Peptides against a protein of PDB entry 2AKA. Designs and how they scored, part 75

Target 1, 299 residues: chain A of PDB entry 2AKA
Amino acid sequence: MEDLIPLVNRLQDAFSAIGQNADLDLPQIAVVGGQSAGKSSVLENFVGRDFLPRGSGIVTRRPLVLQLVNSTTEYAEFLHCKGKKFTDFEEVRLEIEAETDRVTGTNKGISPVPINLRVYSPHVLNLTLVDLPGMTKVPVGDQPPDIEFQIRDMLMQFVTKENCLILAVSPANSDLANSDALKIAKEVDPQGQRTIGVITKLDLMDEGTDARDVLENKLLPLRRGYIGVVNRSQKDIDGKKDITAALAAERKFFLSHPSYRHLADRMGTPYLQKVLNQQLTNHIRDTLPGLRNKLQSQL

## One batch from the design tools (peptide; made by RFdiffusion4, then SolubleMPNN)

Design b2_p15_7_s4 (from b2_p15_7, 7 letters changed)
Fold by OpenDDE base, seed 4:
Structure b2_p15_7_s4 (fold): chain B 299 residues (1-299), chain A 15 residues (1-15)
Amino acid sequence: as target 1 above (299 residues)
Amino acid sequence: SSEVEAALEELDEFL
């Protein structure tokens, strides 16, 4: 069972190499969220490294197929530069930025062509995620005025596929009923069968408020439920606070919070990673027979 | 492609 995610990774790489990425409904998890929802921080917390583009506006401008592989060694590899091992995750960030700019130009435009990044680490479970551009309503800089729609169209290419699970990342310090992530998920998955809710910024909620009802799956029920996480603050990121220390602080947050203490064992980034690994593995197993038949019919 | 065929062969080992 542990080899199912690596198998699908090889399929993803093979299809990326032939340019047919759009035509196969591979079992995958697409990550969706509004700008500043904490999406990038969730992914970086899985790796335990800062490696994603940061800045004002849309930082993710191409789909990032992030393949996490449990390994005794820590390094990254890109499909577009096979054989180059990256051990400095700042260089990984720079390569994502450079490869994005190579395809999109300097106008902060978007492209539907994925970047394939594999990260080997002793700190990860086998997990593949497709990081998608953050939903935005306001063009920044020299972005085209229709950038919101371009992003939405790009997201729809992934999340409409039946074998795509949706990791919907929503900040708790905003109206969750108006979450861009939950809205797009509900549009393509109205029964909440494919959607996993992630609630970020639980530590930034107004005093006397909590997201307990959401996390208990009572407000906006998803079959796959919700998992709360606490990411590093921008101050912590700027201060280069270690992710391991942040994960310990996250655990302490849930254990000490009156509204979340009873949920603490089903919250936090490590639990999220475990759940995603299990759900993806099971989803692959369930979809593989159909995928095989489809692939065989295309040969 | 040869890569797709190889991936299918690997898939067949898991089914």
Scores: peptide ipSAE 0.105, ipTM 0.786, DockQ to the pose 0.767
Fold by OpenDDE base, seed 2:
Structure b2_p15_7_s4 (fold): chain B 299 residues (1-299), chain A 15 residues (1-15)
Amino acid sequence: as target 1 above (299 residues)
Amino acid sequence: SSEVEAALEELDEFL
């Protein structure tokens, strides 16, 4: 069972090499959310490294297929740079930026062509996520005026697939009823069968407010529930605060908070990673018979 | 492709 995620990774790589990525309903988890919702921070917290592009506006401009593989060694590999091992995660960030710019140009446009990144680490569980561009309503710089719709159309190519699970990332310090992540998830998964809710920025909520009802799955019920996380602040990122120290602070936050203490063992980034590994493994197992039949019919 | 065929053979071991 532990080898199902690596098996699907090989299928993803093979289909990427033949240009058929868009037509295959592979079992996967797509990460969706508004700009600055904390998507990239969640992914970096899984790896324990800063390696994703940072900045204002649309940072992720191509889908990033992030394949996490538990290994005794720590390094990254890109499908577009076969045989090159990256051990400096700043070089990983620079390669994502360079490969993004190579396809999209300098106008901060988007492309539906994925970047495939595999990260080997002793600190990760086997997990594959597709990081998608953050939803926005306001074009920045030289972006096309219809960039909002271009992003939505790109997201729809992933999240409409029946074998796609949706990791909907929403900030707690914003009105959850207005969450771009939950809106798009509700559009394509109206019964909440494929959606996993992630609530970020729980530490940035107004004093005397909490997200308890959301995290207890009482406000906007999802079959797969909600998991709260606490990411590093932008100040902490700029100050190069260690991710391991941030994960310890996250655990302390949940344990010490009166509204969340009873949920603390079902909250935080390490628990999220475990749940996603288990849910993806089970989802692969459930979808494999149908996938095999589809693949055999295309041969 | 040979890579897809190999991956299908591996899938058959899990079914």
Scores: peptide ipSAE 0.154, ipTM 0.825, DockQ to the pose 0.713
Fold by OpenDDE base, seed 5:
Structure b2_p15_7_s4 (fold): chain B 299 residues (1-299), chain A 15 residues (1-15)
Amino acid sequence: as target 1 above (299 residues)
Amino acid sequence: SSEVEAALEELDEFL
C-alpha cells in the first residue's frame, strides 16, 4: 500500500512529460478555495517549510502538483529541472516564482500548465496534492477582467474528473454557506463523495461563535467529513514563526477550545495529512483497475 | 513510453 502514491506520481510525471491527455484521470487531490482561504499555508504546514509564493491577490497562478514523499532525506525536485536537488526551500519558492513568471509573464496572469514539485522529507506522509489558483472576483495588476472565469475554468479541468478528490478549503471567519470552495465542490460533486472539507481560521472567529456544527458534519454534510486547522497568521508568517511551533499552537487551540476539545484528536494539520494519505491511497486502490485499462489503451 | 510500460507492470503487481 505504501507504494501506491509513488507509483501514481511516476505515472503523473510520465504523462506530464508527454502532455496531459485530456482523457487522463489519475487519482489526485485538487485543492480549491477562495483567495486567502489558507490553501498554501496548509500545504506548507505539511512540509514544515516556507516554500510557496506569498502575497496579495492571486498567488498560485499555475497548478502546483505537489508530490510529498516520505524519505530519510529532505530535498525538493522539479520536473522542469530534473537532476537539481533543492535543500533550501527559499530557493524552491524562488523557482516556483520564476517558473510561474516564465510562462504567465509579470502581469499576474494564470496558466493551466502545471508545475510539478516533488518534496522528499522525513516529516511528510506520501501525498499528492494539486494546489490550484484561489477563486477571486477582483482582477489585480494586468489581469484580464474575466480572471474569475479563467480560474473557474482551470479548476473545472481538475475537479470534474471522477478520480479527482477535492480538498475544499474554507475560512471559518466567513460565511461557510457561501464558501466558494464548497460551492464548486457541490457543483461537481453533488453527492459529496469526492470532497474533503478543510476549515481554516478557526482562531479568527468572533467570540461566542464556533464552527462545531460544520466540523461535526451536521451543517453541510460531506461523506468524507471536515477537518479544522489553524494556520499561522500573516504576522506569524512575516515574522518567520516556526511551523513546528505553529503546529503545537494548533494542537493547543483545539484541546483548549470548549467547542472543539472533544474533536481535537480528529482536527489539526497532522491529522489532516494522515487522512489525506489514507484517502488518496484507498482511492488509488479503488481506481487501479480502471487506470490500468486506460493506460493500456494509450500504449 | 518505457516509463508507462514499467508503471503498468508495477500496477499489475497490485491487481
Scores: peptide ipSAE 0.157, ipTM 0.821, DockQ to the pose 0.600
Fold by OpenDDE base, seed 3:
Structure b2_p15_7_s4 (fold): chain B 299 residues (1-299), chain A 15 residues (1-15)
Amino acid sequence: as target 1 above (299 residues)
Amino acid sequence: SSEVEAALEELDEFL
């Protein structure tokens, strides 16, 4: 069963190489969320490394197909530079930035052309995610005035696909009824069949408030439910706080919080990673017969 | 393409 994700990874690489990204509805998980919703931090917590671009405004400007592969060794490879192994994850970050700028230019524009990054690690489960640009309402710097709509259109190319699962990342310290991630998910998945909710910033909620009703799937029900996570603070990121220590602090947060203690075994980054691995594997199994038939009809 | 054919062969081995 664990070999299904690597199989789809090879298909993704093949289709990316031929530029046919639009024609095949590959089973995948698209990650959606507003700017600063905590998407990049969730992905870095899966890898246990700092490797994603950071900064103000739109940081992710191209889709990033992040292929996590359980391995005895730790290294990264890009599809656009086959044969180069990256062992320094800072160089991975720099390569993402350079490859983004090569296609978009220096104006902080966006491109729908994916970057394919494979990370081999003993600390990951097999998991493939498509990190998408963060939804924004205000252009910054040299961004085009219609950047909000350009991002929306790019997201729609992924999330409208029937075989696309949606990881909707929303911060708890903001009104969830106004969550851009949940809004776009509800638009394309009105029955909540394809959407997995992630609630970040639970540690930043005002005293006397909690997201219990959301995490218990009572406020905005999703068939696949919600998983709460606690990411590193910006201070912790700037201070290069170890991700292992952050994961221990996350576990402690859920266990010690009166509103979340009863949910603690179904919360946190390690549980999220496990759930995503299982759901993606099952989703691939269910979609493979249909995918095979579609591919065969195109030959 | 040869890459799509190879990907189909891998799918056929799995199914």
Scores: peptide ipSAE 0.109, ipTM 0.791, DockQ to the pose 0.732

Design b2_p15_8_s1 (from b2_p15_8, 9 letters changed)
Fold by OpenDDE base, seed 1:
Structure b2_p15_8_s1 (fold): chain B 299 residues (1-299), chain A 15 residues (1-15)
Amino acid sequence: as target 1 above (299 residues)
Amino acid sequence: SELEEQVNEIIETIE
């Protein structure tokens, strides 16, 4: 049987080519979170490469459809520049920035038009994620004063879709009750059926505090639960700490932490990848029959 | 349309 995720990728590419991606209810996972919540780091940890734009303020300004494909080779391709294979992931980052600027201009505005990026790698599981702009409250630079609402409106175009799963990324070192990710998820998924919680920055929590209750799904229950991850610190990123070493450190963190040791096998980036692959696959299996029927009726 | 053809091809692959 053909892998379902690549099959949906072909559908996604076909619809994206005509600018209809935002209107489609394809089975997908949208990644949501506040600025600096750690979304980009989570995605980069999946690939094992630094390839996403970094900086202060709103970094992701267009939806990024990130299609991870398990392959014997490692390279990236953009839908907007077919035929060009990127083997240098720095060039991938630069292309994302260039393509973003091409559409949004110099005012650091946002656009709902997705960038489609496919990454082939032996180090990934098949997984498609839609990275969305980080939620913010304060405009920076030449951003319009209503940028917060523009971002929210953009996110809502994705997360309101019934077939959209929501990867809600929240930092542990902030009050979870104030999590932008969980707030928007609760708004569109009040029963917590479509939301997967990711808790970042567990290593940055104050001494004597932990997120055990959250990770055990006891504080703000989600049907699909929570997965804790530990990303590279800013110091690690600046110091060019490789992601492989960071993944080992993450494993050690959970195993050695008194509050998380018992959860260690259900935590960390590798486990998150597996869970997302499985959940997306199952979700596609459940939704494709209905989608197929709908598409056939429209064609 | 080209899109319809592509979608149909994908649908046929699923079946």
Scores: peptide ipSAE 0.059, ipTM 0.750, DockQ to the pose 0.149
Fold by OpenDDE base, seed 5:
Structure b2_p15_8_s1 (fold): chain B 299 residues (1-299), chain A 15 residues (1-15)
Amino acid sequence: as target 1 above (299 residues)
Amino acid sequence: SELEEQVNEIIETIE
């Protein structure tokens, strides 16, 4: 039998081609978080390549449907330029930037029109994520003063869907009670049934403090729990620190930290990727019986 | 359209 995630990917591509974007209720995982929460770093760590736009302010300005597909080969393809295989992931980054600018202009505005990117790699598990613009309160550049609400409206198009899982990315070095990701998740998923918590920047917490209670699912319980990760710093990214080395450092961090060592086997980017693959697969299986009728009604 | 037919084929595989 065909893998369920690639099957849904084909549906995503087909519906995207006919203009069905955020209106689809396909099983998927939407990634939400404040600006600089570490969303892009998490995604790049899954691929093991630098391929997402970087910078200050709103970096992701269009929804990015990132389809990871386990394969014997490594390359990327965009839905908007079928037939072109990207093996240089710097070119992938440039294409995302170019395609974003083509639609939004140079004012750093946002667009709800998704970019569909498929990455084939032997280093990934099958996984589809929708990277959404980071929530912000401060307009930058020529952004409209209501950019915060434009972003929220865009996010709501995805996260309100019943079949959408929410990957809520929150930095540990900020007050989690005020996490933009957890707030929006709580708004649309008050029972915490669709939300997976990711806690970043655990290595940047003040000495003597930790996020143990959060990671143990004791502070703000989610049915699907929390997973801590340690991303590369901006300095490391600028210095082109190898992602493989960063993943090793992440493992070492959890194993050596007195507050996290007992959780180490259920922490880190590789474990997160595995969990997301499993949860998405199971979620697809659970929603497939009703999917046929729903999809047919949208044709 | 041809694309719609492709979508329908995929849907049928889900059953």
Scores: peptide ipSAE 0.076, ipTM 0.762, DockQ to the pose 0.151
Fold by OpenDDE base, seed 4:
Structure b2_p15_8_s1 (fold): chain B 299 residues (1-299), chain A 15 residues (1-15)
Amino acid sequence: as target 1 above (299 residues)
Amino acid sequence: SELEEQVNEIIETIE
């Protein structure tokens, strides 16, 4: 039942308006990962547009509640500026940056106050994700020396909730055993019941190495498994490579790679989007009875 | 409030 996701979106919007986000355990997917793990690229690939802030260091500094809605039209709306329809996704990026700076200032500080963005598109499945700041150990700008712990504390506010699924994004060209995303997921979900693994940068692995064992769920088992993706390179992003072309290249990568060919139909961004839609829908269905009871008791 | 009414309507839809 795909209509369950829009229903929860309405609840999210209503509770955001009254500032009661902290007291509600709504079914949702929190996106976690280290800086430069490829989180923003994954989200942009779902939409097929460049619309998220880019840069060095901490890019996401406020939680971004990204509500994807399948529609015949393509536009974006922010909860903080109701009635304004954005059709230029560059303007969407600028609005995210402006709204972030409005609250945090220019010191690259963080805030736990979410930005709510809804994107209507014929190219998306219904899906809601909460993009969280990337984990880092190095403060930038005027950030305090304990910024690492501030970010972790913010993430914990989301990922410790029982109804929160965790999209753990890890780059394959780094030691996966030391993945920030997988570490925090294991801390709050030791049995691997709420975590979905995403492996990025598979195309950047050293010659003669592969992530086959991870993708086959044999190395660090998760109940919900792993999905590999290939994002655009920074050169491709700077060169404004079309996302559609990048998705075709991703498909070709998996089909042509000797270690991943047998997994190709269960890899890639389109498959990830489908799985997340199904997982979230099923998760909402399972949690609705408890959610109803909790909401009735609190209102 | 109007917001509370909206929330209640959503709850009723869940039922």
Scores: peptide ipSAE 0.057, ipTM 0.754, DockQ to the pose 0.150
Fold by OpenDDE base, seed 3:
Structure b2_p15_8_s1 (fold): chain B 299 residues (1-299), chain A 15 residues (1-15)
Amino acid sequence: as target 1 above (299 residues)
Amino acid sequence: SELEEQVNEIIETIE
């Protein structure tokens, strides 16, 4: 049997040109979270490279279909520039920014038109994620005053789909009850069937507090549970701290923390990547028969 | 269309 994730990647690429008007519910994982929730850091940790736009306010302004493919070589390709292989991930970042600006202009606006990026690497598991703009309530720069609603509408185009899994990214150092990610997930997935919780910034919690109840799935239960991660600090990112070293520090954090040590084997970025790979694969297996039938009826 | 042909090829791969 062919690998299911690459198969869906081909479908995703083929239908990317059709845009939002396509009546196709592809099995996928949409990444949602507030601004600065740590979404970009999680994705970069999967790849082990710095390649996503950084900055204040809304960084991701177009959906980014990130297709990770295990390979013997390391390079990236964009669907919008076929045939060009990127080996410098700084150039990948620049291309994302340029392609975003080409469509949105320089006003920091958003567009629902996705960017398709495929990353081949020996250090990744097969995994496809759709990185979505961070939810915000405050326009920055010359953004339109209704930017909050524009972002929400864009997210809803993805997360309302029945075959869309939701990776809800929430920071631990904020009130989880007010998590933008979990709120939108609850709205479209009230039974918690499609939502995977990611808790970031566990290392930034106040002394004497912890997210144990959340991570044990006792506070706001999700069928697919929660996974805690520790991302690089902004200082570490600015200092270009090695992601491998950061992953080691993450492991040490969970092992040494009194509240999390018993969960350590079910926490951290590597475990998250593994879980997402498995869940996506299983999800594709369950949905492909129905998808095939729908496609055959429409064509 | 070219898109239709591409989709059909993918469908055949799924079968």
Scores: peptide ipSAE 0.062, ipTM 0.756, DockQ to the pose 0.106

Design b2_p15_8_s2 (from b2_p15_8, 9 letters changed)
Fold by OpenDDE base, seed 3:
Structure b2_p15_8_s2 (fold): chain B 299 residues (1-299), chain A 15 residues (1-15)
Amino acid sequence: as target 1 above (299 residues)
Amino acid sequence: SELEADVQAIISQIE
């Protein structure tokens, strides 16, 4: 049998090409979180490159189907421009921005039409994620006043699907009880069967506070648990700090922190990537028989 | 259709 993640990638591409994204419950992981929760940084840390749009306000304005493929070579491809290989990840960022603007215009609006991006790299595990727009309360620029609800409606198109796993990204330096990611996850997955918690900004917590109870799955228990990560600061991103160096600093953070040292082997971006690869693979295996039957019945 | 052919090809790879 072929690798399961690449197999589902082909299905995603085929259905995206015909605009049938909403009609098929494909096994996938949707990434949800508030604005500035650290979603983009997590994805870039997987690739080891800066390639996602950055800025103030709503940065991700279309769903991004990010297909990571382990390969001996490093390059990216978009479904909307087949045959073009991107080796400069700055060009990848520019293409995402251009393709987003082509559909949404310059008003910073959103569109439910996905961008499909495949990244081949020796530094990644096979993994597919759907990056979704960050939840926000405040419209920016020429955004409509109801942009918050438009984003929520878009997210619901993905996270309500039974075969959709939810990567809920929450910052540790904010009240977790008010996490937009965990709220939406609880709404559609009340028993926590499909939700994986990611806790970012652990390095930005006030002195004398920690997220130990959360990371130990004691505060808001999820079946699939929580994984803490430490992303680059905005200053580090602006200064083009090397992601490899940032990952080393993340490891050091967990190992040296009194509250997290005992969890260090189950924390950090590399561990998160491994867990997501395994969980997605297993999830695909469990869902493929049903999906095959459904697809065959529709042909 | 072309889509049906593509989907069938993918399905055939699923054991």
Scores: peptide ipSAE 0.063, ipTM 0.735, DockQ to the pose 0.105
Fold by OpenDDE base, seed 4:
Structure b2_p15_8_s2 (fold): chain B 299 residues (1-299), chain A 15 residues (1-15)
Amino acid sequence: as target 1 above (299 residues)
Amino acid sequence: SELEADVQAIISQIE
């Protein structure tokens, strides 16, 4: 039997290729969080490349189905331009922006039509994530005044699905009780059964404060728990700090921090990748019988 | 359709 994640990837591609929103609740992980919560940095850290659009305000404006595939080679492919292999990840970023603009126009509007991106790399585990637009309250550019609600409505199309796991990304340097990611997750998953918490910006917390209670799953309990990560600073990103070096710094951060050193082996981006791979695989396995029956009934 | 064929192929791998 083939790996389960690639199997579901083929289903995703097949349905996306024909442009139909099949009434299929595919097992998947949706990534949610407020703007500037660190979602893009988390995803880029998985790949080890800068390839996602950056900027102020709304950056992700279409769902991005990001399919990571472990391979001996490193390149990216888009479903909308089959046969073109991208080895320059700056060009990947530009293609995401161009394809987004093609559908939404230049008004910074949003569209629920996904972009499908597959990344082959020796540095990734098999993992598929659906990156969703960041939650915002303030329209930018020519966005309609109700853009906040449009984004929320789009997110709800994904996160309300029973087979959708939720990767809730929250910054530690903000009040976690007011996290946009955790709020929306609590709304659709009140028992915390489908939500995985990611806590970013742990290195930016005020001196004398820490997120230990959250990371130990004691403050806002999730069945699937929390994983802390340390992303590159904006200065580091602008300075083109290598992601590999950043991952080493992340490891050092957790090991050296008095509040987190005891958790260090269950923190950081590499551990997050492993956990997500395992959880997605297990989730697919659990949902396969139902998925099979549904697919058969629709043929 | 091609989609149906793909779906059937995937189903066969699950079974």
Scores: peptide ipSAE 0.048, ipTM 0.726, DockQ to the pose 0.150
Fold by OpenDDE base, seed 5:
Structure b2_p15_8_s2 (fold): chain B 299 residues (1-299), chain A 15 residues (1-15)
Amino acid sequence: as target 1 above (299 residues)
Amino acid sequence: SELEADVQAIISQIE
């Protein structure tokens, strides 16, 4: 048997081609969080490239099925433009923006139609994530007044699926008890069986405060636990600070912080990537027998 | 169909 994640990627591509991606309960990880929670930064840190749309308000306006594939080469491919290899990740960003605008228009609306992006890289582990629009309460531009509910409904199409794991991204510099990500996760996964917590912006917490209790899984327990990360600041992103340097700074942050030093080996983007790879692989293994039977019954 | 064949091929690889 080939690696399980690439196997599911093939299924995902096949079903996406026929518009059935949302209908089939494929094992996957959906990324959820409020706007500016740091979701895009986490994903970019996995790849080590700037390739996601940036801006104010809702940046992700279509589901982005991000398929990371460990490879000796580095390039990206879109399902909607097969055969074109992108080696410039700025072009990847532009393609995402263009493809998003093609479907949603310029009104900053959303669409449930996914964009499928595969990234081959020697710097990634095999991992598939579905980046979803950030939850928001405030319409911007020409967005419809009910955009909050449209986003929520879109998210629910993914996170309600039993085989969907939930990567709940919450910023530490906000009240975690009121985290949009954790709230939606709790709604659809009340026992915390499918949810992985990511805590961002740990470096932006007020002096004298920390998220130790959360990271130690003591405040809002999840079966799959929490992983803290430190993303680039918006200033660093705008200044195109190197992600490699940011990852080094992240490591230094955890090692030097009195509240997190003891957790440092189980924190940070590289560890998160490893954990997600392992959890997704195991999750696929557990769900494949049922999936096989379902698929066979539909043929 | 080609899709069905592909899916079947993938299924056959699932242990």
Scores: peptide ipSAE 0.068, ipTM 0.742, DockQ to the pose 0.148
Fold by OpenDDE base, seed 1:
Structure b2_p15_8_s2 (fold): chain B 299 residues (1-299), chain A 15 residues (1-15)
Amino acid sequence: as target 1 above (299 residues)
Amino acid sequence: SELEADVQAIISQIE
């Protein structure tokens, strides 16, 4: 049997082509988090490339279906421009921005219409994520005053689906009890069955504090647990620090930190990617029979 | 439709 993730990717592509992707309860992982929670950095760390839009405020303004495919070659392609292979990931970023602007206009509005991006790389595991707009309370530019609720409504279209796993990204340097990601996850997944917690910015916590209890799943228990990651600092990003080097630094961080050393083998971006691959694969396996039957009945 | 054909093809791979 072929890999299950690529199989679901084909389904996603097929339904996206007719604009029905949002209505289909495909097994998938939706990424949720507040603005500046580190979602984009986590995704970029999987690829090892800078390719997502950056900036202040709402960066992701359309759902991004990011399909990572392990391959001997490295390139990206968009569903909306089939046949064009992107080998320069800066061009990938620009295409995301252009395609976003094409649909949303110049007012920095949002659209629920997904962008489908497939990245082939020898450095990735097969993994599909749906990156969603960051939750915010503050409109920027010409955004409507209710942009917070528009974003929330968009997120709800994904996370309310039973077959949607939720990757809840929360920064450690903020009160976890007030995490927008965990709040929305708990609203739709009160028992914590579909939610995977990602804790970012562990390196930015105040001296004398740690997120050990969170990472040990003792504070706000999730069935699927928490994984801590360390992303590049803004200084590192501005300095164009290599992601590979950042991943090494992340490993060193966990190994050397007295509160996290014992968890180090179950922390970090590479481990997160592995876990997500496994969880998504298993989730697909569990859901495909039902999905098959549903699809067959509609033919 | 083309979509139905694609879906059917995918379904056949799941079997």
Scores: peptide ipSAE 0.061, ipTM 0.739, DockQ to the pose 0.107

